# Designs tried in a protein design run: peptides against a protein of PDB entry 3WG5. Part 44

Target 1, 218 residues: chain A of PDB entry 3WG5
Amino acid sequence: LAKNIVYVAQIKGQITSYTYDQFDRYITIAEQDNAEAIIIELDTPGGRADAMMNIVQRIQQSKIPVIIYVYPPGASAASAGTYIALGSHLIAMAPGTSIGACRPILGYSQNGSIIEAPPKITNYFIAYIKSLAQESGRNATIAEEFITKDLSLTPEEALKYGVIEVVARDINELLKKSNGMKTKIPVNGRYVTLNFTNVEVRYLAPSFKDKLISYITD
Target 2, 218 residues: chain A of PDB entry 3WG5 as posed
Amino acid sequence: LAKNIVYVAQIKGQITSYTYDQFDRYITIAEQDNAEAIIIELDTPGGRADAMMNIVQRIQQSKIPVIIYVYPPGASAASAGTYIALGSHLIAMAPGTSIGACRPILGYSQNGSIIEAPPAITNYFIAYIKSLAQESGRNATIAEEFITKDLSLTPEEALKYGVIEVVARDINELLKKSNGMKTKIPVNGRYVTLNFTNVEVRYLAPSFKDKLISYITD

## One batch from the design tools (peptide; aimed at target 1 G47 Y108)

Design b2_p17_4_s1 (made by RFdiffusion4, then SolubleMPNN; from b2_p17_4, 9 letters changed)
Fold by OpenDDE base, seed 5:
Structure b2_p17_4_s1 (fold): chain B 218 residues (1-218), chain C 218 residues (1-218), chain A 17 residues (1-17)
Amino acid sequence: as target 1 above (218 residues)
Amino acid sequence: as target 1 above (218 residues)
Amino acid sequence: KKVLGIEPIEFKDVPRP
């Protein structure tokens, strides 16, 4: 009986165009091997909005379920990371992680102060994040508050409020808890029930290019 | 003899996450119909770097040739638009259009002044734009100068310097001139020779969502 | 037409504690 493969890859740091390349490469490998799913261990303070939106689109176009796992303890899916999570087929968080703080900004001034986004931009992202929540059957009110109140949640709060689906300490607990769950968005037009019985876990390492780019952006 | 289909679609305005959705939708339609190519009529003043990088990646992943056509007269492939063009399988420009001015910025201050990017960011985009030029066999020195000198070129200059492949007044002239040209980057790992003999041109209109988003971002 | 530079709309980098 061919073991169902689950890929696991790490994405750490700012959400940039390089992050898109990582998502695309990792998902493509998992698609080519007809994996049951890919788990992306996400740790991000945020980053660029366009990279975020393109990552969301790449996830939505995936031929396989993409699970965002905020991991390890101390990690965050902050700002852009929250949008990515809300655009995914399943969200998990490890204890001691955070999600939220989604207020858009124009950038940082020379003194490190935030340059505020105009209301037009803020309202656009409110509509966008609410759409992601609604499409995935997640809490759209909280999704809006991630922007309007710059709200950040613990895994326990995020689970309670229906923002995420799983709290798990490690990959094995994640596989166990998510086994039999239905994806929150469709895969190839169909909601998929995850089957993590008798899976082989394959870890994907960053490419040399991914490592170099992470080194340049950090 | 089944007529080879060439799709034509317009992308106008700022490069944003919505622009990525348009590129993705248009290319996907053309891929599904096994088109000979898609021509994107591009008119952009620039936009967001991450959207640009993701658009480049989506073009590079296309199962069909993607031709960027800076059109109509008075249009530009400015800033982010130049990167997109350099990432494509073929670049054409109409007379009276422009390409270049690729200097990255952090944004605009409240008074409308440009916030300069730090050298680290500028150097990153210099490396990136040079890689696009090198991979496509286009002029990497000029690609660098699009940033370092904020250089803008006419179609005639861009052709002369080996930045673009075609100057054409309309779609019919573009098809005629590009017929028999080899793509500047591979399609599915192979350089394709374009065959525009006996083609049917199909125009793609913006979706209702695309129109709404363009209306909100304009 | 003012060439709009690549405007990063950034999402707030939440400082890591």
Scores: peptide ipSAE 0.029, ipTM 0.266, DockQ to the pose 0.365
OpenDDE base, seeds 1, 2, 3, 4: peptide ipSAE 0.023, 0.023, 0.023, 0.034; ipTM 0.275, 0.264, 0.242, 0.285; seeds 2, 3, 4 fail the geometry check

Design b2_p17_4_s2 (made by RFdiffusion4, then SolubleMPNN; from b2_p17_4, 8 letters changed)
Fold by OpenDDE base, seed 3:
Structure b2_p17_4_s2 (fold): chain B 218 residues (1-218), chain C 218 residues (1-218), chain A 17 residues (1-17)
Amino acid sequence: as target 1 above (218 residues)
Amino acid sequence: as target 1 above (218 residues)
Amino acid sequence: KPVLGIEPIEFKDVPAP
């Protein structure tokens, strides 16, 4: 019986236009193979808001479930990463990871101080992140507080507050726990029940281009 | 009977990308030899958050137990060092050492004053350090207070509060006391019971490159 | 353009006593 394929890919580092290209490539590969899902192992300190919004849109347009997995332990879905997670079909976190800290900034000054975003921009992203949370049936109050309080959460807190769906130590535990869960947002207009009972896990490696770009941006 | 090998390596100074390279090299050597564990004699005043997070990740990805040993007397696992310790499989401290003082900063001004991190960053690291503590079954309240109160602890206090596992005067006492202890985090998905009954201790020296970089950064 | 990031921060170098 043809095993349903689950793809796993890693996205690490700052969220940029190149990160969008990675998401697009990985999701496209998984779509082409009619995968049951793709799991994105995400580790990001944040990045560009424009790239983030494009990534969220790309995830939401996916023909298959996109699971954001904050992994490995010590990883974060910080700032832009939280938005990406909240825009996804399922959020999982490994123990020892974090999510949140979503206040937009204009950048850093020469002395490393944060240049705060004006209220207009902050309010825009409050509305945006609340919308993502509401659409996905996740905690919109906490989503707002990710901005207004610069809140960051542990996996246990995020699960408790209804921000995420799964705490899992590894891909196997993630597949086990998420088996039978419904996607938090639609896939092609329908909420999908994840079926991980008979799956083959396939890892997608970064392209040479992806590696080069990551190296240059680090 | 092939003696189980325990590697011991020293990491001293600021936590940087070069420190990551040292951790990676030392752990890799120990992994290649299927060592029972590697003990890292750590003495650090702190350093870069990015390097610290990468080091934590590297430790948590280790195929063997990584023991952080705050050594010798007078050493510290300050700031970034505390995070590294909390991310490890076992923490030991020598008498006369310290751990804590984990508040993130943006740097130092020209006059040596601390440039405080904004709440966004501070809250991120509160979540991060709590997550490390929780994952390792260590005192998450104290871990938070390492940031919020700039708390620093003696070995005896750290042991009492459940931040660390062992107080030991030297490697021999460390091996003796930690023999039969379970790792505080998994190794390859499993908690390992340390077996130091028939071990050969091997010291790893810094590479020529490590020495040169340390010399340049000092 | 707005940035959502935690840039590399440094942890306090506690001067060795």
Scores: peptide ipSAE 0.068, ipTM 0.358, DockQ to the pose 0.249
OpenDDE base, seeds 1, 2, 4, 5: peptide ipSAE 0.042, 0.078, 0.022, 0.033; ipTM 0.311, 0.366, 0.239, 0.343; seeds 1, 2, 4 fail the geometry check

Design b2_p17_4_s3 (made by RFdiffusion4, then SolubleMPNN; from b2_p17_4, 9 letters changed)
Fold by OpenDDE base, seed 2:
Structure b2_p17_4_s3 (fold): chain B 218 residues (1-218), chain C 218 residues (1-218), chain A 17 residues (1-17)
Amino acid sequence: as target 1 above (218 residues)
Amino acid sequence: as target 1 above (218 residues)
Amino acid sequence: KKVLGIEPISFKDVPAP
């Protein structure tokens, strides 16, 4: 019987336009092969809001489920990474990872100090992050507090508060635990029940360009 | 006699995807009206490499001459701004402005320290900036030194070294001095002689979106 | 809903060129 394919790819580093290109490439490959899902192993300290929004949009436009997996231990879905996760079809975290700290900043001053976002911007992102949480049936109050309190959560806390769906040590445990779960947002207008029974896992390597960009952004 | 139109628009702040949208909008408006040229008053400390490259490409694809004018006094075309300028059809600077400091960085560390670009990235941008200079008939040696020495130049120095074409105090002086100059890169495959005789200057205001974005990036 | 063109709001670590 033809095994359903699950793709796994890694996205590490800052969220940028290049990160968008990585997401787009990886998701496109998985879409082309009619994969059961793609799992993105995410490790990010944050990044650009524009790239983040584009990535969220790309995920939401995916023809297949996109699972954000904060991995490995020590990784984070910080700042922009949290938004991306909240925009995805399923969120998983490995033990020893973190999610949150979503307060927008305008940037860094010449002295390295944070330039605070004006209230208008902060309020915009509060509304945005809450919308992502609400749309995905995740905890919108906590999503707001990711900004207002700059809250960061452990996997256990995030699961407890209904921010994420799965805590998993590795891909095998993720597949096992998420098998039979429904996507938290629609795929092509329909909520999909994940079927990870008898799947083939295919790892996507970064392209040379991806490696170069990651190398540049590390 | 129908006056040739010259558009003037301002782009201020960090170079981002939104800056690309501003460039695209402004140039498109000027193209639609078959303007003699568009002058972009540029004041930037730098910004994203991806946005910069897209902006350069958009300028080079313009159906009309795009003049980068570093203005007002105190403004700079720093970092990404220098690349954009070097990719344009004509560069002007007001007295008291600066250009250069093009060394790529990966970003800022959590402590606000610069994360240095690896040699491979630096070398890429050296090749890129030199290509822009060479393509436009500008000083490629100085362009390289904008990176390798993090060189910044005054308008007088930049003019002397053949980095820029015009030093002008205001739009009227710019139009006067650049009248009859050839574009440094082709417009639709042809070098254009600028004709600023009997022109109407039209100022383009930032869109609400542009204002909001600028407000957020300031 | 047209996402208001948010300025490149960086979340924490924005690589600056």
Scores: peptide ipSAE 0.075, ipTM 0.330, DockQ to the pose 0.230; fails the geometry check
OpenDDE base, seeds 1, 3, 4, 5: peptide ipSAE 0.023, 0.028, 0.032, 0.072; ipTM 0.226, 0.266, 0.263, 0.353; seeds 1, 3, 4, 5 fail the geometry check

Design b2_p17_4_s4 (made by RFdiffusion4, then SolubleMPNN; from b2_p17_4, 9 letters changed)
Fold by OpenDDE base, seed 2:
Structure b2_p17_4_s4 (fold): chain B 218 residues (1-218), chain C 218 residues (1-218), chain A 17 residues (1-17)
Amino acid sequence: as target 1 above (218 residues)
Amino acid sequence: as target 1 above (218 residues)
Amino acid sequence: KKVLGIEPISFEDVPRP
């Protein structure tokens, strides 16, 4: 039986292989306790595409719903963060956050200019982000425009355009608004209705290793 | 005559060519008003080496002291941010911030692995960061280790090791602690003693363009 | 021009493939 427990964990900063380890650890803890869900408070400017893809895969393999919550106000789910969100069971944003800006780049030149990704890479990520949107029943056109137009959206716009499911100020409002919603992707092959009635909220702290790596990678 | 004005501006996110434009705009405004200094509240995971080098050059060409303040708590001057700080007239950090992790990379591979910079590039940035440290009278050995060991430091450690000059909780404490300090690099060929007695603090807001670009690049 | 990222260059605001 699923416990009336919701885990909350924070992932902040760049998306790296170490960020994958954080996601994996957090989700595993919540799975082991048969939690109703885990909420990941995400604040990221973006990161590595490979780490992002692995994180998305790990979320999709989760035995419990993974809610990406762009939090606190001023946070972003930028670039890789948008992909991660689109790969998740539910997306929430706090007021004053943003999502989008997903155009892949090879990096930055010696004079600061963006090194454009080859069309092959750009097209790959267009296909990938559209697939994530389609699989989650979210706006695939906007998902593409996150790349082609480097579009970024407010929470209200993202909700309006069907990119996200919830705008919430805090965890309590998130729980209240998402209670009774179905996951946008399956959990163990089934779309799950979230039950946030009489839940215990448990906060997961970063491990010492997570803190050290975040400190090193930040 | 320098006015008793200190400007405060925020630069958050990745270091890009647009970040250079932000630095240039902010410094220019403060220069035009003959400010005592400008404080840049910096929170960056890093960015483009070329943009970083241009920003450092722009700071070194400033007609007024540029103070890099790693703020708020939880912020970082990571990678490119460390170089920018080391190129500035004074470095301050808030408690709970970090500095370092300066190892250059070419980017990330398709499977998420770091693409190591060739030794030539790594050695170039070792020489460059050591030069910045030496020119500013800061710890060149630690500056090198920011690359070779991918070292990151707390504010207290950075102060102890002579990487930064001030630990301060807020702008008021920063002004108080830095009052009477000499700049670590020259302003118009002279080391300047900061005068933060009876100063007006003026906050510079990001331009619409800055917000848009930050939103796009975030 | 080779992108000289300084690690941790958060090139990551943009998914770096």
Scores: peptide ipSAE 0.031, ipTM 0.249, DockQ to the pose 0.183; fails the geometry check
OpenDDE base, seeds 1, 3, 4, 5: peptide ipSAE 0.022, 0.022, 0.030, 0.022; ipTM 0.248, 0.237, 0.287, 0.255; seeds 1, 3, 4, 5 fail the geometry check

Design b2_p17_5 (made by RFdiffusion4)
Pose (drawn by RFdiffusion4):
Structure b2_p17_5 (pose): chain A 218 residues (1-218), chain B 218 residues (1-218), chain P 17 residues (1-17)
Amino acid sequence: as target 2 above (218 residues)
Amino acid sequence: as target 2 above (218 residues)
Amino acid sequence: SAPGMVLIPVLGMGSAS
């Protein structure tokens, strides 16, 4: 009961209804165990708007800070993952990762051709991504460009431009650098200082169902 | 005189990419065997827009008539399934089935809440559903109400209002009543008269991949 | 495939439970 606990979970692949269930399951475990924070290792190339919005909402309502960590090297928080990142308490990127490219689309034709959205819906997602950035004090100008210019950024660029808070190689370095940082959004109405000294790290294994479903969608 | 071959397939559940694959697989089989028609027993609560549009497109390119049959009793062709029906060559409904209820939403939230669709998406789907109805000679005024009023119809109501062509209990009654009917959209440029005199019915089983995906869904 | 592009699944009310 007198421990400092950080949960680490993994989320890979298309953001879908099932991805929401994962976020909710992992975050719920951390909440019930009074964790200092949960670190989500995120690697997503794309996903659905409805599941993305539900995840952002679940993060906003989280009783503990949610740290989105674009990891491992070569991972991306592209498309839906970017909103999830902008909607969270802290963003960390591992070297060689990517963030951005969030243009909303109606989807993919028989060809694999891109089915664009009506111009107004693009404006809707611009307003939504600007809102997430402003609510978290992040660079909304660059966030808008994730859509309008299909802008994508490396870790160092994302840090310079004020989109993320940490560049870290691994969990240990992430804990060291983010220790003492305020969360970019509140936890239960208060902005919180992260205490990662003398912390127990607990890894949450993805279930059989997680790995299988992810593989199939792949 | 001649022996006419009719294929029958079942398509159930949410409309997704795997559903497009089912439509493409079943239709290709019927085309290669020079079938008079393929009948799809459809039961769907809804699904994704891009897959629905890809299915409508696949039906438009079909070299043989595609008859959408809302079957069994208790089934519905709601939301995305309505567009598939309106985009097809002939629509049949079994007693106690439903069609309509197509008001678009961005999706469902955590607590039973619904994420509203911006007006542009709503107007976009109004134009699209009116277009499918106009191209097939079906009631565009009522089709709009599937969206604007979330209108849902019984089979008897759907026939009366000119949205569908046939009310049938089974495949036998469907072939009998639809024999001699012109298709509502062309097959390769010409409106085909359906010849169901001297008919061989062939049932297509769902593949291993079909069954697996659905079992996981159940 | 390249990463990016947020899919708008554009669901309908008929999908409700």

Design b2_p17_5_s1 (made by RFdiffusion4, then SolubleMPNN; from b2_p17_5, 9 letters changed)
Fold by OpenDDE base, seed 1:
Structure b2_p17_5_s1 (fold): chain B 218 residues (1-218), chain C 218 residues (1-218), chain A 17 residues (1-17)
Amino acid sequence: as target 1 above (218 residues)
Amino acid sequence: as target 1 above (218 residues)
Amino acid sequence: GKPGRVILEVLTTGSAP
């Protein structure tokens, strides 16, 4: 009986082209093994728009459900991380995590002040984040407010407002709570009901390259 | 007699936060030694807008002239590199190099296609690049066309159109040709006449960290 | 750490890896 396999991988730090490579690698491994799902433990303060959009697209093209899990406590799916989460098949958060703060910026000045994006950029990402929310059946109004109000939510708030699907303390609770849930976006054109009964959890380790890059970018 | 020292450093690759750190470090070293100038040998395909803007600001805050030298042959000051050059005290290019292609993008899609920036981003950077050109007494029309037409210029074209100040095959020719030129922007509020008579050239080597990051990002 | 935000890039059409 083919064990229902669930992969778990960690992605931490800035969303970059390398983060895209991590997502691609992890999802590909899980796809090759016909996993029931992959859970990405995400902790990010944000990052590059291009990498974010590519990651969202990669998730949407996944042959298996991709669950974004904001973990551990103290982690965030901030800025780019929120877009990624909203583009995924299911969002979970651990207690003590956060999601939101999605207002695009051009960057930080030398004095650490924000270089504001021109209104059209902001409007573009408002439209984009709303589309992600709408496509996934999540709260598009709150998604917009992640930008317009630079809103950040607790897991409890995010769940209450229909931004996320699960609050879970650990992987076991996540699997238990998400068992029988439908994906919020299609997998290969179909909404999938998650089956986490008698699953084998397989952890994907970062490659040596992953560790090296993380050390340099941290 | 305090030798007129000119520092030379190389910056190659993507414009990132690390590239900012390189610029800051190199300029700081040259400032501490009261150098006549620092020459940055630049070869970049582009990079991050925030890092670019910070680099421009760091150059503009320099206590000494910062000369951007697009070098060696085959190098480019593309995209972010052009903005940096236009924000500098003097631009030189080696034969066989290029400058321009400044149209901002959000990034590249998974298929390698360009994700176009919304018009307001483009307009923001048009205004920005024109301001850099105007402030430095360089061709603002061509600077705009670096975006609107995604224009790239040869050194000869760039010189002819008043985008750059010097075409030079090597550091020696650069020093010779730029001797007696005024900086295109102020140094500590004053336009400086470069004095490269009897200069000592000091090369700054990349740090170990610089080499490691370059290896990872290349 | 400063909350990271979606950062725009200035890239040339030719610098696609």
Scores: peptide ipSAE 0.159, ipTM 0.535, DockQ to the pose 0.694
OpenDDE base, seeds 2, 3, 4, 5: peptide ipSAE 0.027, 0.034, 0.026, 0.027; ipTM 0.473, 0.313, 0.502, 0.524; seeds 2, 3, 5 fail the geometry check

Design b2_p17_5_s2 (made by RFdiffusion4, then SolubleMPNN; from b2_p17_5, 8 letters changed)
Fold by OpenDDE base, seed 1:
Structure b2_p17_5_s2 (fold): chain B 218 residues (1-218), chain C 218 residues (1-218), chain A 17 residues (1-17)
Amino acid sequence: as target 1 above (218 residues)
Amino acid sequence: as target 1 above (218 residues)
Amino acid sequence: GAPGKVEIEVLTTGSRP
């Protein structure tokens, strides 16, 4: 039986294998408690493609709805963060946040210049991001343009173009606005209607390891 | 004036941006002291391609010879480590170490399976590893086979095939055997003849940050 | 551990602000 519990956790910084571990830990805790959902407050400039793909898969395998919330104001779901969001059950953004800039790169040179990905890699991620958008019933054309035009969107633009589902200033507004929405992808093979009436919000703290990793990667 | 000082530092674990910072710090210290060389005791399973390319470039920009020493016994210069070695002024290996296995991958899936790199990426790194071998006067055919056959070599094989310059059991034997050798790539535009007669060996300790990062990444 | 292949971290371009 789903508890009227919503977990909230923060993930900030680069998407890495440690970020995968954070997602896995947070989702697992929420699954164990049979939460109504988990909200991940995401602020990321991007990161590793493999970790991103693993996170997307972990979200898609979740026994509960995973809501990606680009938060707080000034945060972004940039690059890998956009893929993660598009792979999630619901996307929300706070005012003053951004989403997009998904062009794959091989990395940064010593001079800080971008090492371009070869066209095959770019095309792979175009196909991938379009599949995530299509599977979630989100705008696949804009998802492609996140790569091909390195497009970044405001919350209002992202909502208008059908990339995201909610613009919310805080968790309370998010819960209110997303109440009664269907998940954009299945949970255990079923689209879930979110019920955020009379929910208890539980915040998951970063582990000591999470804090240490963040301190080192920041 | 070059001091009769040789620095020795250890780099262990995955090749990341932090590994680049370690290389940069260590080489910078040795440059500031106008050391005869720095020996990097390398033990790596591989890591990030961007960090690897940046490390190679940092080595090539070094004001002093950078010797990559695959050490101790049981260590490897695997994947990214091989590229780094091939980009260095001299390669040494201890008995019981390995070099090679350089096939690029996109990463690991959740199930631990390899996500294959598309042929364009593989071909890029074939060209890159061959260029490193050619520039250093090392075996470009074997360097290519490190990718195409996922080849790994023993120190004896690597020496025999002209991939590496020295097999040495310890720092003392390395200094003895490499004394009078020319660097395989230029130092400040000149090939340097190593002079390890009457040298002081100075060990660089990992910083507290280095230790912390290693503890977290291990 | 399996010798880590060169993980081409296809970094997706995060626009670093």
Scores: peptide ipSAE 0.039, ipTM 0.550, DockQ to the pose 0.813
OpenDDE base, seeds 2, 3, 4, 5: peptide ipSAE 0.036, 0.066, 0.046, 0.082; ipTM 0.356, 0.536, 0.544, 0.539; seeds 3, 4, 5 fail the geometry check

Design b2_p17_5_s3 (made by RFdiffusion4, then SolubleMPNN; from b2_p17_5, 10 letters changed)
Fold by OpenDDE base, seed 3:
Structure b2_p17_5_s3 (fold): chain B 218 residues (1-218), chain C 218 residues (1-218), chain A 17 residues (1-17)
Amino acid sequence: as target 1 above (218 residues)
Amino acid sequence: as target 1 above (218 residues)
Amino acid sequence: GKPGRVELEVLTTGSRP
């Protein structure tokens, strides 16, 4: 029986244009092979808003379910990572991870202080993040508070509040728990029921280029 | 009978990228030799958040139990050290040590005053530290208060409040008291019962490079 | 925001980040 394939890829670090390229590459590979899903193990402190929005679009245009998995323990989907997660077909978190802190900033000053975004930008991202939450049937109030209160949540809190769908320790538990779940957003115009019965897990390695850029940007 | 090996290593000073390298090296050695556990004698005033998070990840990815031991008397697991401890499989403290004071900062001003972290960052680390505590079944309320109240605890208080697992005067007492305890987080997906019966204690020395860097950074 | 430049409080006198 041709095993359904689930791809797993890691994306770690700041959200940049390069991160977009990683998402695009990984999703494209999984699409080409008609995977049941791709799981992105995400660990990010945040990054650029433009890259984030592009990534969200790329995820939402995916021909297969894209699962954002905040992994491993100690990882975060901070700032831009939260938006990406909220734009995905399913969010999972490992215990010991966090999500939130989505307030937009213009950057950091020389002294490391935050340069605040003007209200116009803040309001834009409030609307944006609420839209992502609403589209995915996730808690839009909390999504807003990720900005307005700079809220960060544990996996348990995020699950409780309806921000995420799964708390899982590893890929196997994720597959087990998410099996039979519906995607929170459509795949090719349809909500998909995830089928992780008898799947082959296939890990995608970062390209040499990916490794080099991550090394330089770290 | 092939004696179970327990490795003991010392990590002292500020938490930096180099400290990560030390953790990685020490844990790797212990993993390669299929040790029962590694005990890290930790004495740190704190350090970089990025390095801290990487260290936590490395600990949680360990193939063997990693015990953080705040040692010797007079040592501390301050700031970053607390996070590292909370991310570990077991926390022990010697009498006369301390743990806590976890409030994030941006750094120090020229006059030595603390540059406060913005709420975004503070809230991020609140979520993060609570997540570590929750994952390990430790007191998440106190973990939060390590930040919000800049709380510091004695070993007795930390034990009482369920932040740590063991108070021990030395390695022998630590081994004795922790024998038969379950790890507070999984090892390779399983909670491990520590077996320190008939173990060989093997001390890891800092590399020459470790000595040199510690010398330069001190 | 880059947590990379974020430090946790260093409770030492004279330790410059």
Scores: peptide ipSAE 0.025, ipTM 0.248, DockQ to the pose 0.092
OpenDDE base, seeds 1, 2, 4, 5: peptide ipSAE 0.064, 0.031, 0.041, 0.029; ipTM 0.548, 0.520, 0.355, 0.516; seeds 1, 2, 4, 5 fail the geometry check

